# Ledger of designs, part 37: peptides against a protein of PDB entry 1EMU

Target 1, 132 residues: chain A of PDB entry 1EMU
Amino acid sequence: PPYLKWAESLHSLLDDQDGISLFRTFLKQEGCADLLDFWFACTGFRKLEPCDSNEEKRLKLARAIYRKYILDNNGIVSRQTKPATKSFIKGCIMKQLIDPAMFDQAQTEIQATMEENTYPSFLKSDIYLEYT

## One batch from the design tools (peptide; aimed at target 1 A41 F45)

Design b2_p26_4_s2 (made by RFdiffusion4, then SolubleMPNN; from b2_p26_4, 9 letters changed)
Fold by OpenDDE base, seed 4:
Structure b2_p26_4_s2 (fold): chain B 132 residues (1-132), chain A 26 residues (1-26)
Amino acid sequence: as target 1 above (132 residues)
Amino acid sequence: DPLDLSEEEREEEDKLLEELIKEAEK
């Protein structure tokens, strides 16, 4: 069953709708659901191919991601991303140079945070264990 | 300042972000 694969890989968990739902519920209880939302925001952003028709949309999305997760110094995403990474993102926005990969480093750092902390805790949680 | 936005502009961007996240989870 899928829940067994979730225990073997975070990727498997994030590639399953039921897995995402349960993990989000867990993260909300821990006060760190922004980790997951930011991760998916970065994934979605990278998939947007730059073109004349979506240039303004991509800039708006980049600003939104920055304002929501990076700018808030007390937020979980901001606390788990390095200053140089945050400065780079701000620089891209200020220069209006919006590359599809501009959030890759930040996403990597947040993914590492989940791998090392919240993902292992989720597998030991009542939410996951009661599902199995 | 590219980050100096009105409340209306920020609300629009927040909506776009919400849609982006939902689509990325599919």
Scores: peptide ipSAE 0.824, ipTM 0.975, DockQ to the pose 0.911
OpenDDE base, seeds 1, 2, 3, 5: peptide ipSAE 0.823, 0.823, 0.823, 0.818; ipTM 0.975, 0.975, 0.975, 0.974

Design b2_p26_4_s3 (made by RFdiffusion4, then SolubleMPNN; from b2_p26_4, 7 letters changed)
Fold by OpenDDE base, seed 2:
Structure b2_p26_4_s3 (fold): chain B 132 residues (1-132), chain A 26 residues (1-26)
Amino acid sequence: as target 1 above (132 residues)
Amino acid sequence: DPLDLSEEEEEEEEKLLEELIEEAIK
């Protein structure tokens, strides 16, 4: 069953809508749902192919991601991303050079945070165990 | 300043972000 695959890898969990739903609920209880939202924001952003027609939209999205998750020093995402990573993202926005991969490093760092802490905790949570 | 936006502009971008996340999760 799918829930067994979720325990094998975080990737499997994030590829399943039911898994995402349960994991997000857990993260909300832990006060760190922004980790997952940021991760998906980065994924969605990278999928947007640069072109003349969506240049403004991509800039707006990049700026939105930065303001919501990176700029907030009290936020979990900001606390779990390296200063150099945050500085790079800001630089891209300031220069209006919006590459699809500009959030890749930040996404990697946040994914590592989930892998090391929240994901293992989720597998031990009542939410997951009651589902199984 | 590319980061200097009005409250209305920030609100618009927040909506775009929400849509982006929703689409990514599907």
Scores: peptide ipSAE 0.769, ipTM 0.967, DockQ to the pose 0.910
OpenDDE base, seeds 1, 3, 4, 5: peptide ipSAE 0.764, 0.769, 0.769, 0.767; ipTM 0.967, 0.967, 0.967, 0.967

Design b2_p26_4_s4 (made by RFdiffusion4, then SolubleMPNN; from b2_p26_4, 8 letters changed)
Fold by OpenDDE base, seed 1:
Structure b2_p26_4_s4 (fold): chain B 132 residues (1-132), chain A 26 residues (1-26)
Amino acid sequence: as target 1 above (132 residues)
Amino acid sequence: DPLDLSEEEEEEEDKLLEELIEEAEK
């Protein structure tokens, strides 16, 4: 069953609608839901093909991601990303050089945070165990 | 300053971000 795959890898969990729903519920209880939202924001952003027609939209999105998750010093995403990573993102926005991969390092760092902390805790949570 | 936006502009961008996340989860 899918829930067994969720325990095998975070990727399997995040590739399943039910898995995402349960994990989000858990993260909300832990005050860490922004980790998941940021991860998906980065994924979605990278999938946007740069072109003349979406240049403005991509800039707006990059700015939104930065303001929402990186700039907030009290936010969990900000606390779990390295200063150099945050500075790089800010630099891209300030220069208006919006590469599809500009959030890759930040996403990697947040993914590592989930892998090492919230994901293992989720697998031990009542939310997950009651689902199994 | 590229990061100096009005509240209305920020709300628009927040909406775009919400849509991006929703689409990415599908």
Scores: peptide ipSAE 0.815, ipTM 0.974, DockQ to the pose 0.910
OpenDDE base, seeds 2, 3, 4, 5: peptide ipSAE 0.815, 0.814, 0.815, 0.814; ipTM 0.974, 0.974, 0.974, 0.974

Design b2_p26_5 (made by RFdiffusion4)
Pose (drawn by RFdiffusion4):
Order: structure tokens, then C-alpha cells, then sequence
Structure b2_p26_5 (pose): chain A 132 residues (1-132), chain P 26 residues (1-26)
């Protein structure tokens, strides 16, 4: 059963659309869906190839991710990401040197944040328990 | 089933990326 696999690893949960939908609903109710959206945005950004034809799209996307999740140090993703990590990201944006992996460290920190609090809470939540 | 899940995951990621690009272009 897919719902049982989701309890075995966060990666199993985020590899199933039903799992993602349920988990995002839980996060939305807890006021922190940005954690998941950011996690997927980093993955989406990284898969874009660094060729000339994608240069403009990638720069706009890197800026968008930075503006929404990294810029103001008050949002949940910004609060859960390290200062040096955000500093590096800002540098990449300003220099316009955006490597596909530039958000990897921030993504790892956000991933650990979900594994540490919201993911375990989700597995004990009414939403999950009802679904199962 | 695995292929359909992967396609849906990629579509979901793409929707997030389109939303962020639309906000940036505004």
C-alpha cells in the first residue's frame, strides 16, 4: 500500500502525487506549505540545463525562488535556512552565476527541517490517519 | 503506474515553476 511506504521515508512520500497532495494539505493547514513548494522548486530549477537557450529563463527562475523564499528573512524557508547558505545564494544571484546546484544546500536544510518536524507530525496527523 | 506518477510529479513541479516565473515577470 502506498500510504505505508510513505511512512518509511520522506522520499517515498514525495515520489507519490497522492502523498504529496495530502502532505501539502497538512502543511497548508500548519501554515508552512512553502517548505514543500521550495523543495520542489529547487529540484525543478536544477533539472534545467545551463545552455545559452535556457540562460534567461534560468536567471528569472533563480531570482524568483530567491525573492519568494530566500530574500525576506521572515518567511519560514528563510527562517529555516542558514545565514551562510543564504549569503552564497545571494552572491550567485547578484553575480549572475547560477549553477544548477546553487540551491542544493538550502534544499538539504529544508529537507532536514521537514524530516525533523512536519513529516513526523504528518504521519501522526488526522489527515494521514483518516486517509489510511 | 510508476511512469504515470513521474509524469504527474513533473507536471506538479512545472506548475510551481510557472507560478514563480509569473510572479517574477509581474
Amino acid sequence: as target 1 above (132 residues)
Amino acid sequence: DEEEQEEAKEEYIQSILDDLLTEEEE

Design b2_p26_5_s1 (made by RFdiffusion4, then SolubleMPNN; from b2_p26_5, 13 letters changed)
Fold by OpenDDE base, seed 2:
Structure b2_p26_5_s1 (fold): chain B 132 residues (1-132), chain A 26 residues (1-26)
Amino acid sequence: as target 1 above (132 residues)
Amino acid sequence: MEEERKKKIEELIEEILKKLLEEEEK
């Protein structure tokens, strides 16, 4: 069953709507749901094809991600991303150089945070164990 | 089943992006 695959890898968990829902509920209780929301925001942003017709949309979205997650000094995403990574993103925003891959490094760092901390804890949580 | 699963994930992502854009406009 799918819940067994979730225990095998974070990738399997994040590739399943039910798994995502349970994991997000757990993260919210831990005060770190922003990790997951940011991760998916980066994925969605990267999928947007850069062209003249969506230039404004992509810029606005990049600004939104930056302001909500990177610029927020009290946020868990900001605390779990390296200064050089945040500086690079800031530079892209200021120069309006909005490459589809501009959040890739930040996404990688947040993914590592989940792998090392919240994902293992989730597998030991009542939320997951009671679901199985 | 695989296509349905992927569609649900895409819808989830779109909703996240939509909320971000709405917050940016406010």
Scores: peptide ipSAE 0.687, ipTM 0.932, DockQ to the pose 0.927
OpenDDE base, seeds 1, 3, 4, 5: peptide ipSAE 0.685, 0.685, 0.686, 0.687; ipTM 0.932, 0.932, 0.932, 0.932

Design b2_p26_5_s2 (made by RFdiffusion4, then SolubleMPNN; from b2_p26_5, 13 letters changed)
Fold by OpenDDE base, seed 2:
Structure b2_p26_5_s2 (fold): chain B 132 residues (1-132), chain A 26 residues (1-26)
Amino acid sequence: as target 1 above (132 residues)
Amino acid sequence: EEEERRKKIEEIIEKIMEELLKEEEE
């Protein structure tokens, strides 16, 4: 069953609607749902191919991600991303150089945070165990 | 099935991006 695959890898968990739902519920209780939302935002952003028709949308989305997750010094995403990574993102925003890969490093760092902390805790949580 | 599962994930991503854009415009 799918829940067994969720225990095998974070990738399997994040590739399943039900897994995402349960994991997000857990993260919200832990006060760190932004980790997951940011991760998916980065994925979605990277998929937007630069072109004249979506230039404004991409710029707005990049700014939104930056303001909500990177600029917020009290946020979990900001606390779990390296200063150099945040500085690079800020530079892209200020210079309006919006490359599809501009959030890749930040996404990698947040993924590592989930792998090392919240994902293992989730597998030990009542939310997951009672579901299985 | 794989395709259905993929589409559900894409919907999640799209909703997150839409909410971000909404907040940016407010």
Scores: peptide ipSAE 0.699, ipTM 0.938, DockQ to the pose 0.976
OpenDDE base, seeds 1, 3, 4, 5: peptide ipSAE 0.695, 0.697, 0.698, 0.695; ipTM 0.937, 0.937, 0.938, 0.937

Design b2_p26_5_s3 (made by RFdiffusion4, then SolubleMPNN; from b2_p26_5, 16 letters changed)
Fold by OpenDDE base, seed 4:
Structure b2_p26_5_s3 (fold): chain B 132 residues (1-132), chain A 26 residues (1-26)
Amino acid sequence: as target 1 above (132 residues)
Amino acid sequence: SAAERQRKIEELIEEIMEKLLEEEEK
């Protein structure tokens, strides 16, 4: 069953709508749902093709991600990303240099946070265990 | 199918991005 695959890797969990739903519920209880939302936002952002038709959308989205997750010093994403990473993103926003990969390092750091902490905890949670 | 699962994930990502854009416009 799918829930067994979820325990094999975070990738498998994040590749399943039901898995994502349960994991997000767990993260909300832990006060860190932003980790997942940010991760997916970065994924979506990177997939946007840099072109004239997407320029305004990409800029707005980058700014939105920055303001919500990076600039918020009280946010879990901000606390789990390195100062140099946040500084780089800020620089991109200020200079309007919106490269598709501008959030890659931050996404990597947030992914590591999930891998090391919230994902293992999820697999031991009542939410997951009761589902199995 | 794998394709169906992928489409659902893509839709989820789009929803997240759309919400961010909506918040930015407020």
Scores: peptide ipSAE 0.682, ipTM 0.935, DockQ to the pose 0.876
OpenDDE base, seeds 1, 2, 3, 5: peptide ipSAE 0.676, 0.679, 0.678, 0.680; ipTM 0.934, 0.935, 0.935, 0.935

Design b2_p26_5_s4 (made by RFdiffusion4, then SolubleMPNN; from b2_p26_5, 12 letters changed)
Fold by OpenDDE base, seed 2:
Structure b2_p26_5_s4 (fold): chain B 132 residues (1-132), chain A 26 residues (1-26)
Amino acid sequence: as target 1 above (132 residues)
Amino acid sequence: SEEERKRKIEELIEEILEELLAEEEE
């Protein structure tokens, strides 16, 4: 069953709507749901192909991600990303150089945070164990 | 199915992006 695959890798968990739902519920209880929301925001942003017609939309979206997750000093995403990574993103926003991959490093760092902390804890949680 | 699973993930991502854009417009 799918829940066994969720325990094999974070990738498998994040590739299943039911797994995502349970994991997000767990993260909310831990006060760190922003890790997951940011990760998916980065994935979605990277998939938007730059062109003349969506330039303004991509810029607005990049600004939104930056202001909500990177600029918030009290946020868990900001606390779990390197200063150099945040500075690079800020530079892209200020220069309006909005490459689809501009959040890749930040996403990698947040993914590592989940792999090392919240994902293992989730697999030991009542939420996951009661589902199995 | 595999295709249905992928579609559900894409819909989730789209909702997240739309939420972010809506907040930016406020």
Scores: peptide ipSAE 0.698, ipTM 0.937, DockQ to the pose 0.881
OpenDDE base, seeds 1, 3, 4, 5: peptide ipSAE 0.694, 0.697, 0.695, 0.694; ipTM 0.936, 0.936, 0.936, 0.936

Design b2_p26_6 (made by RFdiffusion4)
Pose (drawn by RFdiffusion4):
Structure b2_p26_6 (pose): chain A 132 residues (1-132), chain P 26 residues (1-26)
Amino acid sequence: as target 1 above (132 residues)
Amino acid sequence: SEEEEEIEEEDALLTQNIEEEIATRN
């Protein structure tokens, strides 16, 4: 059963669209869906190849991720990401040196944040328990 | 106005990127 696999690892949960939808609903109700959206945004950004044809799209995307999740140090993703990590990201944006992996460290820190609090809470939530 | 339109286009691109990444899942 897919719902049982979701309890075994966050990666199993985020590899199933039903799992993602349920988990995002839970996060939305807890006021922190940005954690998951950012996690997927980093993955989406990284898979874009660093070729000339993608340069403009990548820069715009890197700026968008930075502006929404990294810029103001008050949003939940910004609060859960380290200062040095955000400093590096800002440098990449300003220098326009955006490597595909530039958000990796921030993604890892957001991933650990979900594994540490919201993911376990989701597995004990009414939403999950009802679904199962 | 031009700056605002640019920001909206980048935010739309961000939403699309997230949706395309999630659509690749099982």

Design b2_p26_6_s1 (made by RFdiffusion4, then SolubleMPNN; from b2_p26_6, 12 letters changed)
Fold by OpenDDE base, seed 2:
Structure b2_p26_6_s1 (fold): chain B 132 residues (1-132), chain A 26 residues (1-26)
Amino acid sequence: as target 1 above (132 residues)
Amino acid sequence: SKEEEEEKEEEELLKELIEEEISKKK
């Protein structure tokens, strides 16, 4: 069953809507649902092909991601991303150089945070164990 | 205000982006 694959890798968990739902519920209880939302935001943003017609939209999205997750010093994403990474993103926003991959390093760091902390805890949680 | 509307628009775009990615999953 799918829940067994979720225990094998975070990637498998994040590729399943049921897995995402349970994991997000767990993260909300831990006060760190932003980790997951940021991860998906980065993935979605990277998939947007830059062109003249969507330049304004991409800039707005980049600013939204930056302001919500990176700029907020009290946020879990900000606390789990390195200063150099945040500075790079800020630079892209200020210069309006919005490359599809501009959040890749931050996403990697947040993914590592989940792998090391919240994902293992989720697999030991009542939410996951009761589902199995 | 104009700034408030821009913030709301950005928030909505972000929400849609996340929801779209999740909706693509099995």
Scores: peptide ipSAE 0.719, ipTM 0.933, DockQ to the pose 0.904
OpenDDE base, seeds 1, 3, 4, 5: peptide ipSAE 0.717, 0.718, 0.717, 0.716; ipTM 0.931, 0.932, 0.932, 0.932

Design b2_p26_6_s2 (made by RFdiffusion4, then SolubleMPNN; from b2_p26_6, 14 letters changed)
Fold by OpenDDE base, seed 2:
Structure b2_p26_6_s2 (fold): chain B 132 residues (1-132), chain A 26 residues (1-26)
Amino acid sequence: as target 1 above (132 residues)
Amino acid sequence: MEEEKEEKEEEELLEELIKETIAEKK
């Protein structure tokens, strides 16, 4: 069953609607749902192909991601991303150089945070164990 | 008010992006 694959890799968990739902519920209880939301925001942003017709939309999205997750020093995403990574993102926003991959490093760092902390805890949680 | 409207628009776009990205998963 799919829940066994969720225990084998975080990628499998995040590629499954049911897995995402359970994991997000767990993260909300832990006060760190922003980790997951940011991860999906980065994934979605990278999929947007740059063109003249969506340039304004992509810039707005990049600004939104930056302001919500990176700029807020009290946020968990900001605390779990390196200063150099945050500085790079800020630079892209200020220069309006909005590459689809501009959040990749930050996403990698947040993914590592989940791998080391929240993901293992989720697999030991009542939410996951009761589902199995 | 103009800045607040812009922030709300950005937030709406972000929420939509996240929802759509998750919806594409199996």
Scores: peptide ipSAE 0.731, ipTM 0.937, DockQ to the pose 0.892
OpenDDE base, seeds 1, 3, 4, 5: peptide ipSAE 0.730, 0.730, 0.729, 0.729; ipTM 0.937, 0.936, 0.936, 0.936

Design b2_p26_6_s3 (made by RFdiffusion4, then SolubleMPNN; from b2_p26_6, 12 letters changed)
Fold by OpenDDE base, seed 2:
Structure b2_p26_6_s3 (fold): chain B 132 residues (1-132), chain A 26 residues (1-26)
Amino acid sequence: as target 1 above (132 residues)
Amino acid sequence: SMEEKEEKEEMELLEELIKEEIATKK
């Protein structure tokens, strides 16, 4: 069953809508759902192909991601990303140089945080164990 | 204000982006 694959890798968990739903519920209880939302935001953003017709939309999205997750010093995403990474993102926003990969380093750092902390805890949680 | 409306629009776009990405999963 799919829940066994979820225990094998975080990638498998995040590739399954049922897994995502359970994991997000767990993260909300832990006060860190922003980790997951940021991860998906970065993935979705990277998939947007730059062109004349979506330049404004991409800029707005980049600004939204920056304001929601990076700029908030009290937020968990901000606390789990390195200053140099946040500074780079800020620079891209200020210069309006919006490369599809501009959030890649931040996403990597947040993924590492989940791998080391919340993902293992999820597999030990009542939410996951009751599902199995 | 205009600034508040722009920020609201940005956040709505962000929410849509996340929802659409999750919807692509199995």
Scores: peptide ipSAE 0.748, ipTM 0.949, DockQ to the pose 0.944
OpenDDE base, seeds 1, 3, 4, 5: peptide ipSAE 0.748, 0.746, 0.747, 0.747; ipTM 0.949, 0.948, 0.949, 0.949

Design b2_p26_6_s4 (made by RFdiffusion4, then SolubleMPNN; from b2_p26_6, 11 letters changed)
Fold by OpenDDE base, seed 2:
Structure b2_p26_6_s4 (fold): chain B 132 residues (1-132), chain A 26 residues (1-26)
Amino acid sequence: as target 1 above (132 residues)
Amino acid sequence: SEEEKEEKEEEELLEELIREEIATKK
């Protein structure tokens, strides 16, 4: 069953809507749902092909991601991303150089945080165990 | 204010982006 694959890799968990739902519920209880939301925001953003017709939308999205997750020093995403990474993103926003991959490093760092902390804890949680 | 409207629009775009990405999953 799918829940067994969720225990094998975070990727499998994040590729399943049921897995995402349970994991997000767990993260909300831990006060760190922003980790997951940021991860999906980065993935979705990277998929947007740059063109003249969506340039303004992409800039708005980039600003939104930056302001919500990176700029907020009290946020879990900000605390789990390196200063150099945050500085790079800020630079892209200020220069309006919005490359699809501009959040890749930050996403990698947040993914590592989940792998090392919240994902293992989720697999030991009542939410996951009761589902199995 | 105009700034508040812009911030709200950005937030809505972000929420939509996340929702759509999750919706692509099986």
Scores: peptide ipSAE 0.729, ipTM 0.940, DockQ to the pose 0.912
OpenDDE base, seeds 1, 3, 4, 5: peptide ipSAE 0.728, 0.728, 0.727, 0.727; ipTM 0.940, 0.940, 0.940, 0.940

Design b2_p26_7 (made by RFdiffusion4)
Pose (drawn by RFdiffusion4):
Structure b2_p26_7 (pose): chain A 132 residues (1-132), chain P 26 residues (1-26)
Amino acid sequence: as target 1 above (132 residues)
Amino acid sequence: EEEEEEEMLEEEEELLEENIEEAMES
């Protein structure tokens, strides 16, 4: 059963669209869906190849991710990411040196944040328990 | 200049939503 696999690892949960949908609904109700959206945005950004044809799209996307999740140090993703990590990201944006992996460290920190609090809470939530 | 800046920000927001959606469908 897919719902049982989701309890075994966050990666199993985020590899199933039903799992993602349920988990995002839970996060939305808890006021922190940005954690999941950012996690997927980093993955999406990284899979774009660093060729000339993608250069403009990648710069705009890197800025968008930075503006929404990194810039104001008040949003949940910005609050859960380290200062040095955000400093590096800002440097990449300003220098326009955007490596595909530039958000990896921030993604890891956000992934640990979900594994530490919201992911376990989701597995004990009414939404999950009802679904199962 | 203000109108161009608003249009640029809107394009970035739409691109971000599209990238998230494609990543979730992957």

Design b2_p26_7_s1 (made by RFdiffusion4, then SolubleMPNN; from b2_p26_7, 10 letters changed)
Fold by OpenDDE base, seed 2:
Structure b2_p26_7_s1 (fold): chain B 132 residues (1-132), chain A 26 residues (1-26)
Amino acid sequence: as target 1 above (132 residues)
Amino acid sequence: SEREEEEEEKEEDELLEELIQEAIAS
């Protein structure tokens, strides 16, 4: 069953709508749902192909991601990303050089945070265990 | 203006929410 695949890798969990739903609920209880929301924001952003018609939209999205997750020093995403990574993103925003991959390093760092802490805890949580 | 800034941020937040939901649904 799918829930067994979720225990094999975080990737498997995030490829499943039911897995995402349960994991997000768990993260909300832990006060760190922003980790997952940021991760999906980065994924969605990277999928947008740059063109003349969506330049404004991509800039707005990049600014939104930056303001919501990177700029907030008290936020979990900001605390779990390296200063150099945050500085790079800020630079892209200021220069309006919006490459699809501009959040890749930050996404990698947040994924590592989930892998090391929240994902293992989720597999031990009542939410997951009651589902299985 | 302050109002224009607030409206811009609101639009950006809405775009972000749509982006996240679309990514989750993919």
Scores: peptide ipSAE 0.696, ipTM 0.927, DockQ to the pose 0.964
OpenDDE base, seeds 1, 3, 4, 5: peptide ipSAE 0.692, 0.696, 0.694, 0.691; ipTM 0.925, 0.926, 0.926, 0.924

Design b2_p26_7_s2 (made by RFdiffusion4, then SolubleMPNN; from b2_p26_7, 8 letters changed)
Fold by OpenDDE base, seed 2:
Structure b2_p26_7_s2 (fold): chain B 132 residues (1-132), chain A 26 residues (1-26)
Amino acid sequence: as target 1 above (132 residues)
Amino acid sequence: MEEEEEEEEKEEEELLEELIEEAIAE
């Protein structure tokens, strides 16, 4: 069943709607749901192809991601991203140079955080174990 | 000015929520 594949990789978990739902519930209880939301925000943002008609929308989205997750020094995402990474993102926003890949490094760092901490904990959680 | 900033932040939040929901649904 799919839940067995969830234990093999975080990627498998995040490719499954049921897996995402359970994992997000777990993260909310741990006070770190922003890790997952940020990860998906980055994924969604990267998929938006730049064009003349969506330039303003992409800028607004980039600014929203920056303000919600990067600028909040007390937030879990901010605490788990490197200063140089955050500085780069800020620079892109200020210069209005909005490349689809501008959040890739931050997403990588947050993914590593989940891999090393919250994902293993999830597999030991009552939420996951009761589902199995 | 404050109202304009509030509306801008609200719009950004809505766009962000939609982006995340769409990404999860894929």
Scores: peptide ipSAE 0.672, ipTM 0.918, DockQ to the pose 0.968
OpenDDE base, seeds 1, 3, 4, 5: peptide ipSAE 0.671, 0.670, 0.670, 0.669; ipTM 0.917, 0.917, 0.918, 0.917

Design b2_p26_7_s3 (made by RFdiffusion4, then SolubleMPNN; from b2_p26_7, 9 letters changed)
Fold by OpenDDE base, seed 2:
Structure b2_p26_7_s3 (fold): chain B 132 residues (1-132), chain A 26 residues (1-26)
Amino acid sequence: as target 1 above (132 residues)
Amino acid sequence: MEEEEKREEEEEEELLEELIKEAIEE
């Protein structure tokens, strides 16, 4: 069953709608839901094909991601991303150079954070264990 | 200017929420 695959890799968990739902619920209880939301924001952003017609939309999205997750010094995403990574993103925003991959490094760092802490904790949580 | 800024931030937030929702559903 899918829940067994969730215990084998975070990727399997994040590729399953039920897994995402349970994991997000767990993260909310831990005050860490922004980790997952940011991860999906980065994924969605990277999938947007840059063109003249969506340039404004992509810029707005990049700004939104930056302001909500990177600029917030009290936020968990900001605390779990490296200063150099945050500076790079800021530079892209200021220069309006909005490459689809501009959040890739930050996403990698947040994914590592989840792998090291919240994901293992989720597998030991009542939410997951009661589901199984 | 403050009202315009607020409207822009609300629009950005709406776009972000939509982006996340779509990414999760894929």
Scores: peptide ipSAE 0.666, ipTM 0.912, DockQ to the pose 0.967
OpenDDE base, seeds 1, 3, 4, 5: peptide ipSAE 0.665, 0.665, 0.663, 0.663; ipTM 0.912, 0.912, 0.911, 0.911; seed 3 fails the geometry check

Design b2_p26_7_s4 (made by RFdiffusion4, then SolubleMPNN; from b2_p26_7, 10 letters changed)
Fold by OpenDDE base, seed 2:
Structure b2_p26_7_s4 (fold): chain B 132 residues (1-132), chain A 26 residues (1-26)
Amino acid sequence: as target 1 above (132 residues)
Amino acid sequence: MEREKEEEEREEEELLEELIEEAIAE
């Protein structure tokens, strides 16, 4: 069953709608749902191909991601991303150089945070165990 | 100017929420 695949890799968990739902619920209880939301924001952003017609929209999205997750010093995403990574993103925003991959490094760092902390805890949680 | 900034931030937040929802759905 799918829940066994969730225990094999975080990737498998995030590829499953039911897995995402349960994991997000768990993260909300832990006060760190922003980790997952940011991860998906980065994924969605990277999929937007830049063109003349969506330039303004992509800039707005980049600013939104930056202000909500990177700029907030009290936020978990900000605390779990390196200063150099945050500075790079800020630079892209200020220069209006909005490459689809501009959040890739930050996403990698947040993914590592989930792998090391919240994902293992989720697999030991009542939410997951009761589902199995 | 404050109203304009607030409206812009609201629009950005809405776009962000839509982006996340779409990414989760895929």
Scores: peptide ipSAE 0.679, ipTM 0.920, DockQ to the pose 0.964
OpenDDE base, seeds 1, 3, 4, 5: peptide ipSAE 0.678, 0.677, 0.677, 0.676; ipTM 0.920, 0.919, 0.919, 0.919

